Peptides against a protein of PDB entry 4U39. Designs and how they scored, part 51

Target 1, 302 residues: chain A of PDB entry 4U39
Amino acid sequence: SIKVIGVGGGGNNAVNRMIENEVQGVEYIAVNTDAQALNLSKAEVKMQIGAKLTRGLGAGANPEVGKKAAEESKEQIEEALKGADMVFVTAGMGGGTGTGAAPVIAQIAKDLGALTVGVVTRPFTFEGRKRQLQAAGGISAMKEAVDTLIVIPNDRILEIVDKNTPMLEAFREADNVLRQGVQGISDLIATPGLINLDFADVKTIMSNKGSALMGIGIATGENRAAEAAKKAISSPLLEAAIDGAQGVLMNITGGTNLSLYEVQEAADIVASASDQDVNMIFGSVINENLKDEIVVTVIATG

## One batch from the design tools (peptide; aimed at target 1 L188 L258 S259 I286)

Design b2_p23_1_s1 (made by RFdiffusion4, then SolubleMPNN; from b2_p23_1, 8 letters changed)
Fold by OpenDDE base, seed 4:
Order: structure tokens, then C-alpha cells, then sequence
Structure b2_p23_1_s1 (fold): chain B 302 residues (1-302), chain A 23 residues (1-23)
């Protein structure tokens, strides 16, 4: 089974966005120290952590409170994650609950023998230096607790959105990028496509790889596959070029009109931009909601 | 299809599964 656990406010917003976009074949778990925020989750499983420590009033933007809250609730986290083959841990780093609890939850998932993937954001620079420093500590702790950690730098989202984009919409785009990171992997396993990957293929590429980068490309029209692939490998979300990656996971998602030729064209572009010795795997997913769009997601590991 | 919401609290008392039909 695949479980997606959203940790704290940002993680819960990302999980809500996944549910709203009908991401299939995954179980959703919302975790928070704030009971009122947790009630707004759309997840089937809701877990309040640190009820004794916080009394449901949240972590007060303190990562140590988030950590202790997850430690207090360890047995319940173990029970909720038991029997998962794969666990996605999603959070916005820099806060109290997400920053402190996500590494503890990830370690619990890994200790249970699940393939554990972190998908987390760095805060925007405008959220201030304190949040950036807290996020750096949380990311470091996540890296030790996961098999693969996808880090999304929120400041790079400002390069792909309009300059007049309201701050609330920039946060919604961060939630959407977190969604794309989870969905780009989960769909390869859970959603039938033109080229299916098994869980063993994904496990081979993602096990004990440490930090990963994600690129996304979306295109329409006659050259949509090539354009989407080129956008993915040149994505502002890639803090480095993919040519140095030891592993590449590629998802090519299209509507019912997605051709095998378009899949091959996109795969060849990503392969040509990668190292010759790279372990590359790719899958193809059909999403009827995309109509004429192709979405290429590239995850570079190593 | 009523999404069953399971609230896992750290307290020994399993709080009743509030089904979306009761909200």
C-alpha cells in the first residue's frame, strides 16, 4: 500500500490539494498539533499528535515542540503507517509541527521497512531568516530519516508564476508543486498507463538515494511531448542540472490521446540530458482530465 | 460515499468516527 502523510499546516494543505485533484491509489493521513487546523483536513485519517504537550493549540512555530509531539504519539504513528510499502512524508519546512514532526514520522516509516520519500518545501525568503534556519535544520533531519528527499525551494516558484501573483496564490502553487511531486511518483505505481513500473523498479531508484531534485514541464500542441520534456529538464525547480544525477525517475502523463511516440520522444530528450551511466526509469500515465496537455515530471537522485 | 474520518487521538478513548453524514 502507498500512504501519503501530510505533517503540519503546509503538509495538510498539500494533502488537501492531492485529494481535490483526485490522486488515486493512495491512503491520506493528516497529522497536526493544531486540532482546529486538523479538523479542516479532507484526509480520511486525521491524527492529532502531542495532545498532552500542546493541548491541540499547535506547536507555536517551535520545531522542538513538533518533534516532541511526534515522539509522544510514536505508537499511533507506527499503527497508522503499519503495512505500508511506500510512505510519502509531505511538509512545509520552517514551521513548528512540519519541521519538527516530519523527520520523526519519516524515521518511523523507514524503521517499519517502507520506502520512505520526503517531499518538502523550503520557505520563501520573505517568510524571514528564522523560518529559513528552522527549515535547514528540518531538511537535514529529514535527509537522515528518508530513502529519498525531494526539496522544493519555494523562491523558485516565484520564477514560474506571474510577478503580480498574490501571496496566497504563491502558497497554493507551493501546495500544487508538493502535489505534483507525490503524484508524479505514486501514479507510476498506482495508476495504469502505457508503460507501467512496478514497485521494485521505483524502490531500486529511490532506496537510500538521499537528496533529490524535481523538474516539471507542461505543454500542449503538436510538439507537446518534446516541449514538456524540455521544460522539465530546464525547470527552475531544479537547483542543478540533471547531468550529474545517478538516478532519474520520469513520469510522462497525458490524456487518452497520449501516443507511444510522444512517450518515447519525451524519454529520449530526458535521457539525452542525463549522464550516460544514469539509472533511468520512466513510466507513462493516462489522466483523462489533461485533455490535450502533457505533464512531464523528472526526479533526479544522487 | 461517506468518507469515514478516523481521528486518531493519543487518548485511550477512541473518539467516535464522525462520518461526513453527521456534519
Amino acid sequence: as target 1 above (302 residues)
Amino acid sequence: SGVRVTILQTSEVPEPVVTREEL
Scores: peptide ipSAE 0.066, ipTM 0.536, DockQ to the pose 0.013
OpenDDE base, seeds 1, 2, 3, 5: peptide ipSAE 0.005, 0.005, 0.009, 0.000; ipTM 0.270, 0.331, 0.327, 0.293; seed 5 fails the geometry check

Design b2_p23_1_s2 (made by RFdiffusion4, then SolubleMPNN; from b2_p23_1, 10 letters changed)
Fold by OpenDDE base, seed 5:
Structure b2_p23_1_s2 (fold): chain B 302 residues (1-302), chain A 23 residues (1-23)
Amino acid sequence: as target 1 above (302 residues)
Amino acid sequence: SGVLVSIIQTKENPEPVISRTEL
C-alpha cells in the first residue's frame, strides 16, 4: 500500500489539495499538533501528536516541540504506517510541527521497511530568516531519515507566477507543487495489477538516493508533449541540471487524446537531457479533466 | 477508467519496455 502523510499546516494543506484533485491509489494521513487545524483536514486518518506536550495548541513555530510531539506519539505513528510499502512524508519546512515531526515520522516509516519519500518545501524568503534556518535544519534531518528527499524551493515558484500574485495564491501554488511531486511518483505505482514490478523498479531508483530535484512542465497544442518535457527539464524548480542524476522518474499526464507518440516524444526529450547511463522510469496517465493540456513531471534522483 | 502507459528503461535493459494498464 501507498500512504501519504501530511505533517503540520503545509503538509496538511498539500494533502487537502491531493484529495481535492482525486489522487488515486493512496491512503491519506493528516498529522498535526494543532487539533483545530487538524479538524479541517480532508484526510480519513487524522492524528493529533504531542497531545500531552502541546495540549492541542500547536508547536508555536518551534521544531523541537514538533520533534518531541512525534516522539511522544511514536506508537500511534507506527500503527498508522504499518503495512505500507511506500510512504510519502509531505511538509512545509520552517514551521514547528512540519520541520520537527516530519523527520521523526520519516524515520519511523523507514524503520518499518517502507520506501520513504520526503516531499517538502523551503519557505519563501519573505517568511523570514528564522524560517529559512529552521527549514535548513529540518531538511538536513529529513535527508538522513528518507530514501529520497524532494525539496521544492518556494522562491522558485515566484519566478513562474505573476509578480502581483497574492501571498495566499503563492502558498496555494506551493501546495500544488507538493501535490505534483507526490502524484508524479504515486501514479507510476498505484496502478492495479502492475504494483509489484513497477514498485520494484521505483524502489531501485529511489532507495537510498538522498536528495532529488523536481521539474514540472505544462503545455497545449500540437507540440504539447515536447514543450511540456522541455519546460519540465528547464523548470525553475530544478536547482541543477538533470544530466548528473543517477535516476529519473517521469510522469506524462494528459487527456483522453494523449497519444503513445506524444509519450515517447516527451520521454526521448527527457532521456536526451539525462546521462546515457541513467536509470529511467516513464509513466503516462490519462486524466479526463485534462482536455488539451499535457503535464510532465520529472524527478531526478542522485 | 484511465489507462496507464509505463515506459521503463534501465542500464541493465536499455530497450524500453512499454506496459499498458487499464485503470
Scores: peptide ipSAE 0.112, ipTM 0.667, DockQ to the pose 0.098
OpenDDE base, seeds 1, 2, 3, 4: peptide ipSAE 0.039, 0.031, 0.023, 0.036; ipTM 0.417, 0.369, 0.349, 0.397

Design b2_p23_1_s3 (made by RFdiffusion4, then SolubleMPNN; from b2_p23_1, 14 letters changed)
Fold by OpenDDE base, seed 3:
Structure b2_p23_1_s3 (fold): chain B 302 residues (1-302), chain A 23 residues (1-23)
Amino acid sequence: as target 1 above (302 residues)
Amino acid sequence: MGTWTVITQTSETPEPVISKFDI
């Protein structure tokens, strides 16, 4: 079983985007200290943490309150995570609940024996220095609590979007990038016939690898596979080149017209940009909603 | 209900495995 846990406001927004985009084969859990915000979740499982500590009023942008709230609710978190083979912990770092509770939840998942993957954002520079410092502490705590930690630098999203993009749309794009990070991995595993074999391979690439980088490329037209792959390996979301990675996970998602030739062409481009001794796993998924688009997601570990 | 096609390839499986699932 694959479980996705959205922690705090940013994590819950990302989970809502996953549900709205019909990400299949995963169970969704929304976790928050704010009871009103939690009511807006589309997740089937909703968990209020730290009910005694916070009385449902949230963490007040304090990570220590988020941490203590998750510690208070440890038994409920353990029960919700039982039987998971893989757990995604998604959060926006720099806030109270996400920053403080996500590392505690990740550690609980890891202690239960699940492959534990963090998919988190760094705050935008405009959110201020306090949020950046809180995020740095939360990211450090996440590294110790997960098998792999994908860190999305929100400031790099501003390189992909128009300069006139409203602040609210920049946050929606951050939620969408979190969705793409989870979906890019879950779609490789969450297929009924492949789960056991593909999970062992994913576990080999992601177990105890520490920090990971993600690149995304989207393209249309005759060379769409090659263009999407080139965009993925040169993505602004990659803080470093993939040539130093010990492992690469690639997802190629397309419509019903996705050809095996296009899949091979995209895989060859990513392999050629990687180290010769890299453990590379790639998969492809048919999504009827993409029509003529190809989406390439690359996750570099190590 | 759509048919999902998944293609997987690993370093240990040099030939792509194509699986189809009816959802």
Scores: peptide ipSAE 0.016, ipTM 0.381, DockQ to the pose 0.093
OpenDDE base, seeds 1, 2, 4, 5: peptide ipSAE 0.010, 0.014, 0.019, 0.009; ipTM 0.247, 0.354, 0.403, 0.381; seeds 2, 4 fail the geometry check

Design b2_p23_1_s4 (made by RFdiffusion4, then SolubleMPNN; from b2_p23_1, 10 letters changed)
Fold by OpenDDE base, seed 1:
Structure b2_p23_1_s4 (fold): chain B 302 residues (1-302), chain A 23 residues (1-23)
Amino acid sequence: as target 1 above (302 residues)
Amino acid sequence: SGRWVIITQTKETPEPVYSVKEI
């Protein structure tokens, strides 16, 4: 089974966005120290952590409180993650709960033998230096606790959106990028016809790889596949070129009109931008909601 | 009914292997 665990406010917002976009084949778990925020989760499984420590009042933007809250609730987290083959841990780094609890939860998942993937954001520069420093510590702890850690630099989202984009929409876009990171991988595995081969291959690419970069490209029109692939490999979300990656995971998602030719064209572009010695896995997904859009997600590991 | 195209290219299989599965 695949489990997605949203940790703290940012992680739970991302999980809500995944549920709203009908990400299939995954079980959703919402974890928070704030009981009121947790009640707003759309996840079937809701877990309050650190009830004794925080009394449901949240972590007060302190990562040490988030850590201790997860440690207090370790047995409950273990039971909720039991039997998972893969666990996505999603969080916004820089806060109290997400930054502190996500590494603890990730370690629990890894200790249970699940392929553990972190999908986390770095805070925007405007959230201040304290959040950036807390995020750096949380990312370091996540890197040790996961098989692969996808880090989304929120400041790079500002390069994808209009300069006049309201702050609230920038956070919604961060939640959407978190969704795309989880969905881009989960769709490759959760598809009924592909389950066994794809999980072993995904496990080979993602197991003990440490940090990963994600690029996203979206396009429409006659050359939409090629354009989406080119946008993905040149995405502002990629802090480095994919040519140095040891592994590449690519998802090509389109509507019902997605052709095999378009999938091949997009894959060839990403392959040509990658090192010849790279382990590449490409999947394609049909999403009826995309109509004429193609979304290419590239995850570079190593 | 979805179509999945899996393209695997590994160091051991440098030629991309295309697998099409109909969902």
Scores: peptide ipSAE 0.034, ipTM 0.518, DockQ to the pose 0.088
OpenDDE base, seeds 2, 3, 4, 5: peptide ipSAE 0.022, 0.029, 0.015, 0.006; ipTM 0.425, 0.487, 0.408, 0.267; seeds 3, 4, 5 fail the geometry check

Design b2_p23_2 (made by RFdiffusion4)
Pose (drawn by RFdiffusion4):
Structure b2_p23_2 (pose): chain A 294 residues (1-190, 197-206, 209-302), chain P 23 residues (1-23)
Amino acid sequence: SIKVIGVGGGGNNAVNRMIENEVQGVEYIAVNTDAQALNLSKAEVKMQIGAKLTRGLGAGANPEVGKKAAEESKEQIEEALKGADMVFVTAGMGGGTGTGAAPVIAQIAKDLGALTVGVVTRPFTFEGRKRQLQAAGGISAMKEAVDTLIVIPNDRILEIVDKNTPMLEAFREADNVLRQGVQGISDLIALDFADVKTIMKGSALMGIGIATGENRAAEAAKKAISSPLLEAAIDGAQGVLMNITGGTNLSLYEVQEAADIVASASDQDVNMIFGSVINENLKDEIVVTVIATG
Amino acid sequence: TRNVVIASLETKDSTAYNEKVEV
């Protein structure tokens, strides 16, 4: 019983993308102050929060509103979250709802005893000062409210995509990366949570590599461990979760070769949760998701 | 010694779940 909660617009898209990618084994909850944007969520559960406060008009990039909105809907949320063994709280930080409400929601989930993993994006630098400041204040609050907070620096999306990909695609990729963050774990729980719990505090950074071809598992792993999303050296990690995903042509040779690359770059006595998952919708593509904690 | 939880191993030629190994 793992629940992925998209909070605000940032999470709304990630949840959509997860659903679009048919990520299995999770119950999705899209939570928004913005009734219009919420009605775009492909989530079966659409929770409008702050209905009294925002009247479906959203938080206006005011985290305080997203917070008061979440506090207002404190009871509705717990109801939706009760029974969750694990709650992914996925949101965009810098906003109002995502920045405000996610900590409230993730804290509720944490109090509910669920393994609360918040997976959020820090706004692109170009989103400006307000976005940066609010997320920083917000990311700070997400850390206090989750067991593990995987923070995806959107600015690093721009290093990854072609220098000329339009902004719309840059935001889109942030959504996918958020999805890639949650799927990278949720695919490994579809298993004693104390395992993953022992891996889940402090902040967490993740990396992703995607490759195709003859030497792809290594190409993917190398790209994953060196990825711009992954800002710090993995040898600094106390715990590392590794997810390898490929087509039905995923060989152990490829799996371990990528595991060896991720492992050698990690500390030798590191705790590790490693999985490889077959995605029939993949052909020659292989995706290594690496999440380091410490 | 490294502690590794192999949550899933899904390949064309191998399958395993919830395996704990020391390396």

Design b2_p23_2_s1 (made by RFdiffusion4, then SolubleMPNN; from b2_p23_2, 10 letters changed)
Fold by OpenDDE base, seed 2:
Structure b2_p23_2_s1 (fold): chain B 302 residues (1-302), chain A 23 residues (1-23)
Amino acid sequence: as target 1 above (302 residues)
Amino acid sequence: MRKVLIAKLETSDYKAYNEHVLL
């Protein structure tokens, strides 16, 4: 089974966005120290952590409170994660609960033998230096606790949105990018397709790989597959080129008119931009809502 | 039903796989 755990406010917002976009084949768990915020979760499983420590009033933007809250609730987290083959841990880094609890939850998942993938954001620079420093500590702790860690730099989201985009919409786009990171992988495993991946193949690419980069490309028109692939490998979300990556996961999502030729063309572009010895896995997904759009998601590991 | 085509490409076998799937 695949479990997606949203940790703290940002993680729970991302999980809500995943549920709203009908990401299939995964179990959703919302984790928070704030009981009022947790009640707004759309997840089937809602877990309040650190009830004794925080009294449901949240972590006060302190990562040490988030950490201790997860430690207090370790047995409950273990029970909720038991029997998962794969666990996604999603959080906004820089806050109290997400930054402190996500590494603890990830370690619990890994200790249970699940393939553990972190999908987290760095805060925007405008959220201030304190959040950036807290996020750096949380990301460092996540690297040790996961098999693969996808880090989304929120400042790079500002390069893909309109310059006039309100701050609240920039956070919604961060939640959407978190969704795309989880869905890009989960669809490869959980969605019955023309070709099924063995979970073993995903596990080979993602196990003990450390940091991963994610690129996204969207295009329309006659060359939409090639354009989407080129945009994905040159995405502002990529902090480095994918040419040194040991593993690549590619998801090609299109409408009902997505052709095998378009899937191949996109895959060839991504493979050509990668190392010659790259272990590449690609999947194609049909989404009737995309009409003439193609979305390419690339996750580079190693 | 969302149809997902998932192919494993080892870069060396990508051409061979493409030939088999297109055929």
Scores: peptide ipSAE 0.016, ipTM 0.441, DockQ to the pose 0.137
OpenDDE base, seeds 1, 3, 4, 5: peptide ipSAE 0.013, 0.013, 0.009, 0.010; ipTM 0.444, 0.394, 0.414, 0.442

Design b2_p23_2_s2 (made by RFdiffusion4, then SolubleMPNN; from b2_p23_2, 9 letters changed)
Fold by OpenDDE base, seed 5:
Structure b2_p23_2_s2 (fold): chain B 302 residues (1-302), chain A 23 residues (1-23)
Amino acid sequence: as target 1 above (302 residues)
Amino acid sequence: PRKVTIARLETKDYHAENVKVEL
């Protein structure tokens, strides 16, 4: 099975956004130390961690409380993750629960033998230096606990949104980028819950690769596949070029008119921007809601 | 949603022999 665990407020918001966008073939787990916030989750599985430690009052923005809360609830986390072939751990770094608990949850997933992928955000600079420092520590801990860690720099979202974008919309866009990262990978797996050739190829590319970069491109029109691919490889979300990547995962999602030619054209563009010896896998997904839009997600590992 | 996965092991040679197409 594929499990997506949202950890803390940001992770739970991302999971809610995934559910609202009908991301299929995954099981959703919401984890929080705040019982009231957890009740607002749309996830089928809701897990309060650190009930003794926090009494459901949250982690007080302290990562050490988040860590200890996950450690207290280790057995419950193990039970919820048992039998997963792949686990996505999603969180907003810089908070208490997400920053502290996500690495513990990721380690539990990895110890169970699941392919463990972190999809996390760095806080915006405006959230303050304390959150940035907490996020850096959480990201470092995540990197050790996962097979692949996708880090989304929220400040780069400000480069792709209007300057007048309300703070709430910038956070919603961060949740959407987290969704796109999870969905971009989960959609590559044809049959969730079975170790097939697809999952083996994904596992080969993502296993023990450490940090990964994600780019997203969206386009319409006759050259939409090529334009979306070019936007993905030049995405502000990429902190570096993909030319040094050892592995690339590409998802191309389009409407019912998505052609194999468009998939190939997009793949060729991304491949041409990558190392000659890069292992590259491509998934295409038909989503009738996209009409003439193509979305390309590129995840570069290594 | 219909999923098509194309795996390429090497970027140099997009020959059909190096492309796993999973429908």
Scores: peptide ipSAE 0.037, ipTM 0.463, DockQ to the pose 0.123
OpenDDE base, seeds 1, 2, 3, 4: peptide ipSAE 0.021, 0.014, 0.019, 0.012; ipTM 0.499, 0.463, 0.473, 0.469

Design b2_p23_2_s3 (made by RFdiffusion4, then SolubleMPNN; from b2_p23_2, 9 letters changed)
Fold by OpenDDE base, seed 4:
Structure b2_p23_2_s3 (fold): chain B 302 residues (1-302), chain A 23 residues (1-23)
Amino acid sequence: as target 1 above (302 residues)
Amino acid sequence: PRKVVIAKLETKDYEGYNIKVTL
């Protein structure tokens, strides 16, 4: 089974966005130290952690409280993760619960033998230096606890959105990018497409790889496959070029009119931007909601 | 049996990439 765990406020917002976008073939778990915020989750499984420590009042933006809350609830987390083949741990770094609890939850998933993938955000620079420093510590702890860690730099989202975009919409876009990172991988395994991947192929590319970069491209029109692929490999979300990656995972998602030629054209563009010795795997997914759009997701590992 | 065809995508222009296509 595939499980997605949203940890703290940002992780739970991302899980809600995944449920609203009907991401198939995954089980959702919401984890929080704030009982009121947890009640707003759309996830079927809701877990309050650190009930003795926090009394359901949250972590007070302290990562050490988030860590201790997950440690207090270790047995409950183990039981919720038992039998998972793959676990996505999603969180907004820089807060109390997400920063502190996500590494503990990830380590529990890894110790149970699940392929453990972190999909996390760095805070925006405007959230202040304290959040950036807390996020750096949480990201370091996540790297040790996961097989692969996808880090989304929120400041790079501001390069994609209009300068007049309200702050609330910038946070919603961060939640949407977290959704795309999880869905871009989970759909390759859980959703039948033109080209399916098995879990063993994904496990080969993502096991013990550490840091990963993610690029996303969306396009429409006659050259939509080529344009989406070019946008993915040049995405502002990529902190470096993909040419140095040891592994590449590619998802090509389109509507019912997605052709095998378009899948091939997009795969060729991503392969050409990669090292000759790279282990590349790609899958294609049909999503009827995309109509004439193609979405290319590239995850570079190593 | 899902034949994992490791199709070497012999695209005319990119000889050498090991792309595993599971059809």
Scores: peptide ipSAE 0.012, ipTM 0.444, DockQ to the pose 0.079
OpenDDE base, seeds 1, 2, 3, 5: peptide ipSAE 0.011, 0.012, 0.010, 0.000; ipTM 0.492, 0.506, 0.477, 0.324; seed 5 fails the geometry check

Design b2_p23_2_s4 (made by RFdiffusion4, then SolubleMPNN; from b2_p23_2, 11 letters changed)
Fold by OpenDDE base, seed 4:
Structure b2_p23_2_s4 (fold): chain B 302 residues (1-302), chain A 23 residues (1-23)
Amino acid sequence: as target 1 above (302 residues)
Amino acid sequence: PRKVTIAKLETKDYHAENVHVTL
């Protein structure tokens, strides 16, 4: 089974966005120290952590409170994650609950023998230096606790969105990028497509790889596959070029008109941008909602 | 020798043959 656990406010917003976009074949778990915020989650499983420590009033933007809250609730987290083959831990780093609890939850998932993937955001620079420093500590702790850690630099989302984009929409776009990171992997396993991957293939590419980068490309029209692939490998979300990656996981998602030729064309572009010795794995997914769009997601590991 | 990306093509009407697309 695949479980997606959203940790704190940002992680729960990402999980809500996944549910709203009908991401299938995964179990959703919402975790928070704030009981009021947790009640607004769309997840089927809702877990309040640190009830004794916080009394449901949240972590007060303190990562040590988030950590202790997850430690207090360890047995409940273990029971919720038990029997998962794969666990996605999603959080916005820099806050109290997400920053402190996500590494503890990830370690619990890993200790249970699940393939543990972190998908987390680095805060915007405008959220201030304190939040950046807290996020750096949380990201370091996540890297030790997961098999693969996808880090989304929120400042790079500002390069993709319009300059007049309201702050609330920039946060929604961060939640959408978190969704794309989870869905880009989960769909390869859980959603039947033109090219399915075995969980063993995904496990081979993601086990004990440490940090990963994600690129996304979307295009329409006659050259949509090539354009989407080129946008993915040149994505502002890539903090480095993919040519240095030891592994690449690629998802090619299209509508019912997605051809094997388009899948091959996109795969060839990503392979040509990668090292010749790279372990590349690709899958294709059919999403009837995409019409004429192709979405290429590239995850570079190593 | 380019390392072969393993793709499993499940087409509705054809048996799941592991089509090794050699890139």
Scores: peptide ipSAE 0.017, ipTM 0.450, DockQ to the pose 0.305
OpenDDE base, seeds 1, 2, 3, 5: peptide ipSAE 0.012, 0.007, 0.000, 0.009; ipTM 0.434, 0.375, 0.313, 0.384; seed 3 fails the geometry check

Design b2_p23_3 (made by RFdiffusion4)
Pose (drawn by RFdiffusion4):
Structure b2_p23_3 (pose): chain A 294 residues (1-190, 197-206, 209-302), chain P 23 residues (1-23)
Amino acid sequence: SIKVIGVGGGGNNAVNRMIENEVQGVEYIAVNTDAQALNLSKAEVKMQIGAKLTRGLGAGANPEVGKKAAEESKEQIEEALKGADMVFVTAGMGGGTGTGAAPVIAQIAKDLGALTVGVVTRPFTFEGRKRQLQAAGGISAMKEAVDTLIVIPNDRILEIVDKNTPMLEAFREADNVLRQGVQGISDLIALDFADVKTIMKGSALMGIGIATGENRAAEAAKKAISSPLLEAAIDGAQGVLMNITGGTNLSLYEVQEAADIVASASDQDVNMIFGSVINENLKDEIVVTVIATG
Amino acid sequence: MAALAEAIAKQEDGKSFVVFIEG
């Protein structure tokens, strides 16, 4: 019983993308103050929060509103979250709802005893001061409210994509990366949560590599451990979760080879949750998701 | 890591698995 909660617009897209990618084994909840944007969520559960406060008009990039909106819907949320063994709270930070409501929601989930993993994106630098400041204040609040907070620096999306990919695609990739963040874990729980719990505090950074071809598992792992999303050295990690995903052609040679690359770059006595998952929709593509905690 | 390599060596190609390795 793991629930992925998209909070605000940032999470709304990630949840959409997760659903679009047919990420299995999770119950999705899209939470928004913005009734219009919420109605775009492919989530079976659409929770409009702050209906009294925002009248479906959203939080206006005011985290305080997203917060008051979440506090207003405190009871509706717990109801939706009760029974969750694990709640992914996925949101875009810098906004109102994502920045304000996610901590409220993630804290509720944490109080509910669920393993609360917040997976959020820090706004692109180009989103400006307000976005940066609010997310910083917001990411700070997400840390106090989750067990593990995987923060995806959108600015690093721009290092990864071609220098000329339009902004729209840059935001889109942030959504995918958020999805890639949650799927990277949720695919490994589809198992004693104390395992993953022992891996879940402090902040967390993740990396992703995608590769195809003859030498792809290593190419993917190398790209994953060195990825711009992953801002710090992995040897600094106390715990590392590794997810290898490939087609039905995923060999153990490929799997271990990537595991060896991730492992050698991590501390030797590191705790590790490692999985490889077959994605039939993949052909020659392989995706290594690496999440370091510490 | 030896424990990780041993855990993976017990697995099969084209199959999904998850292992936990303690330090």

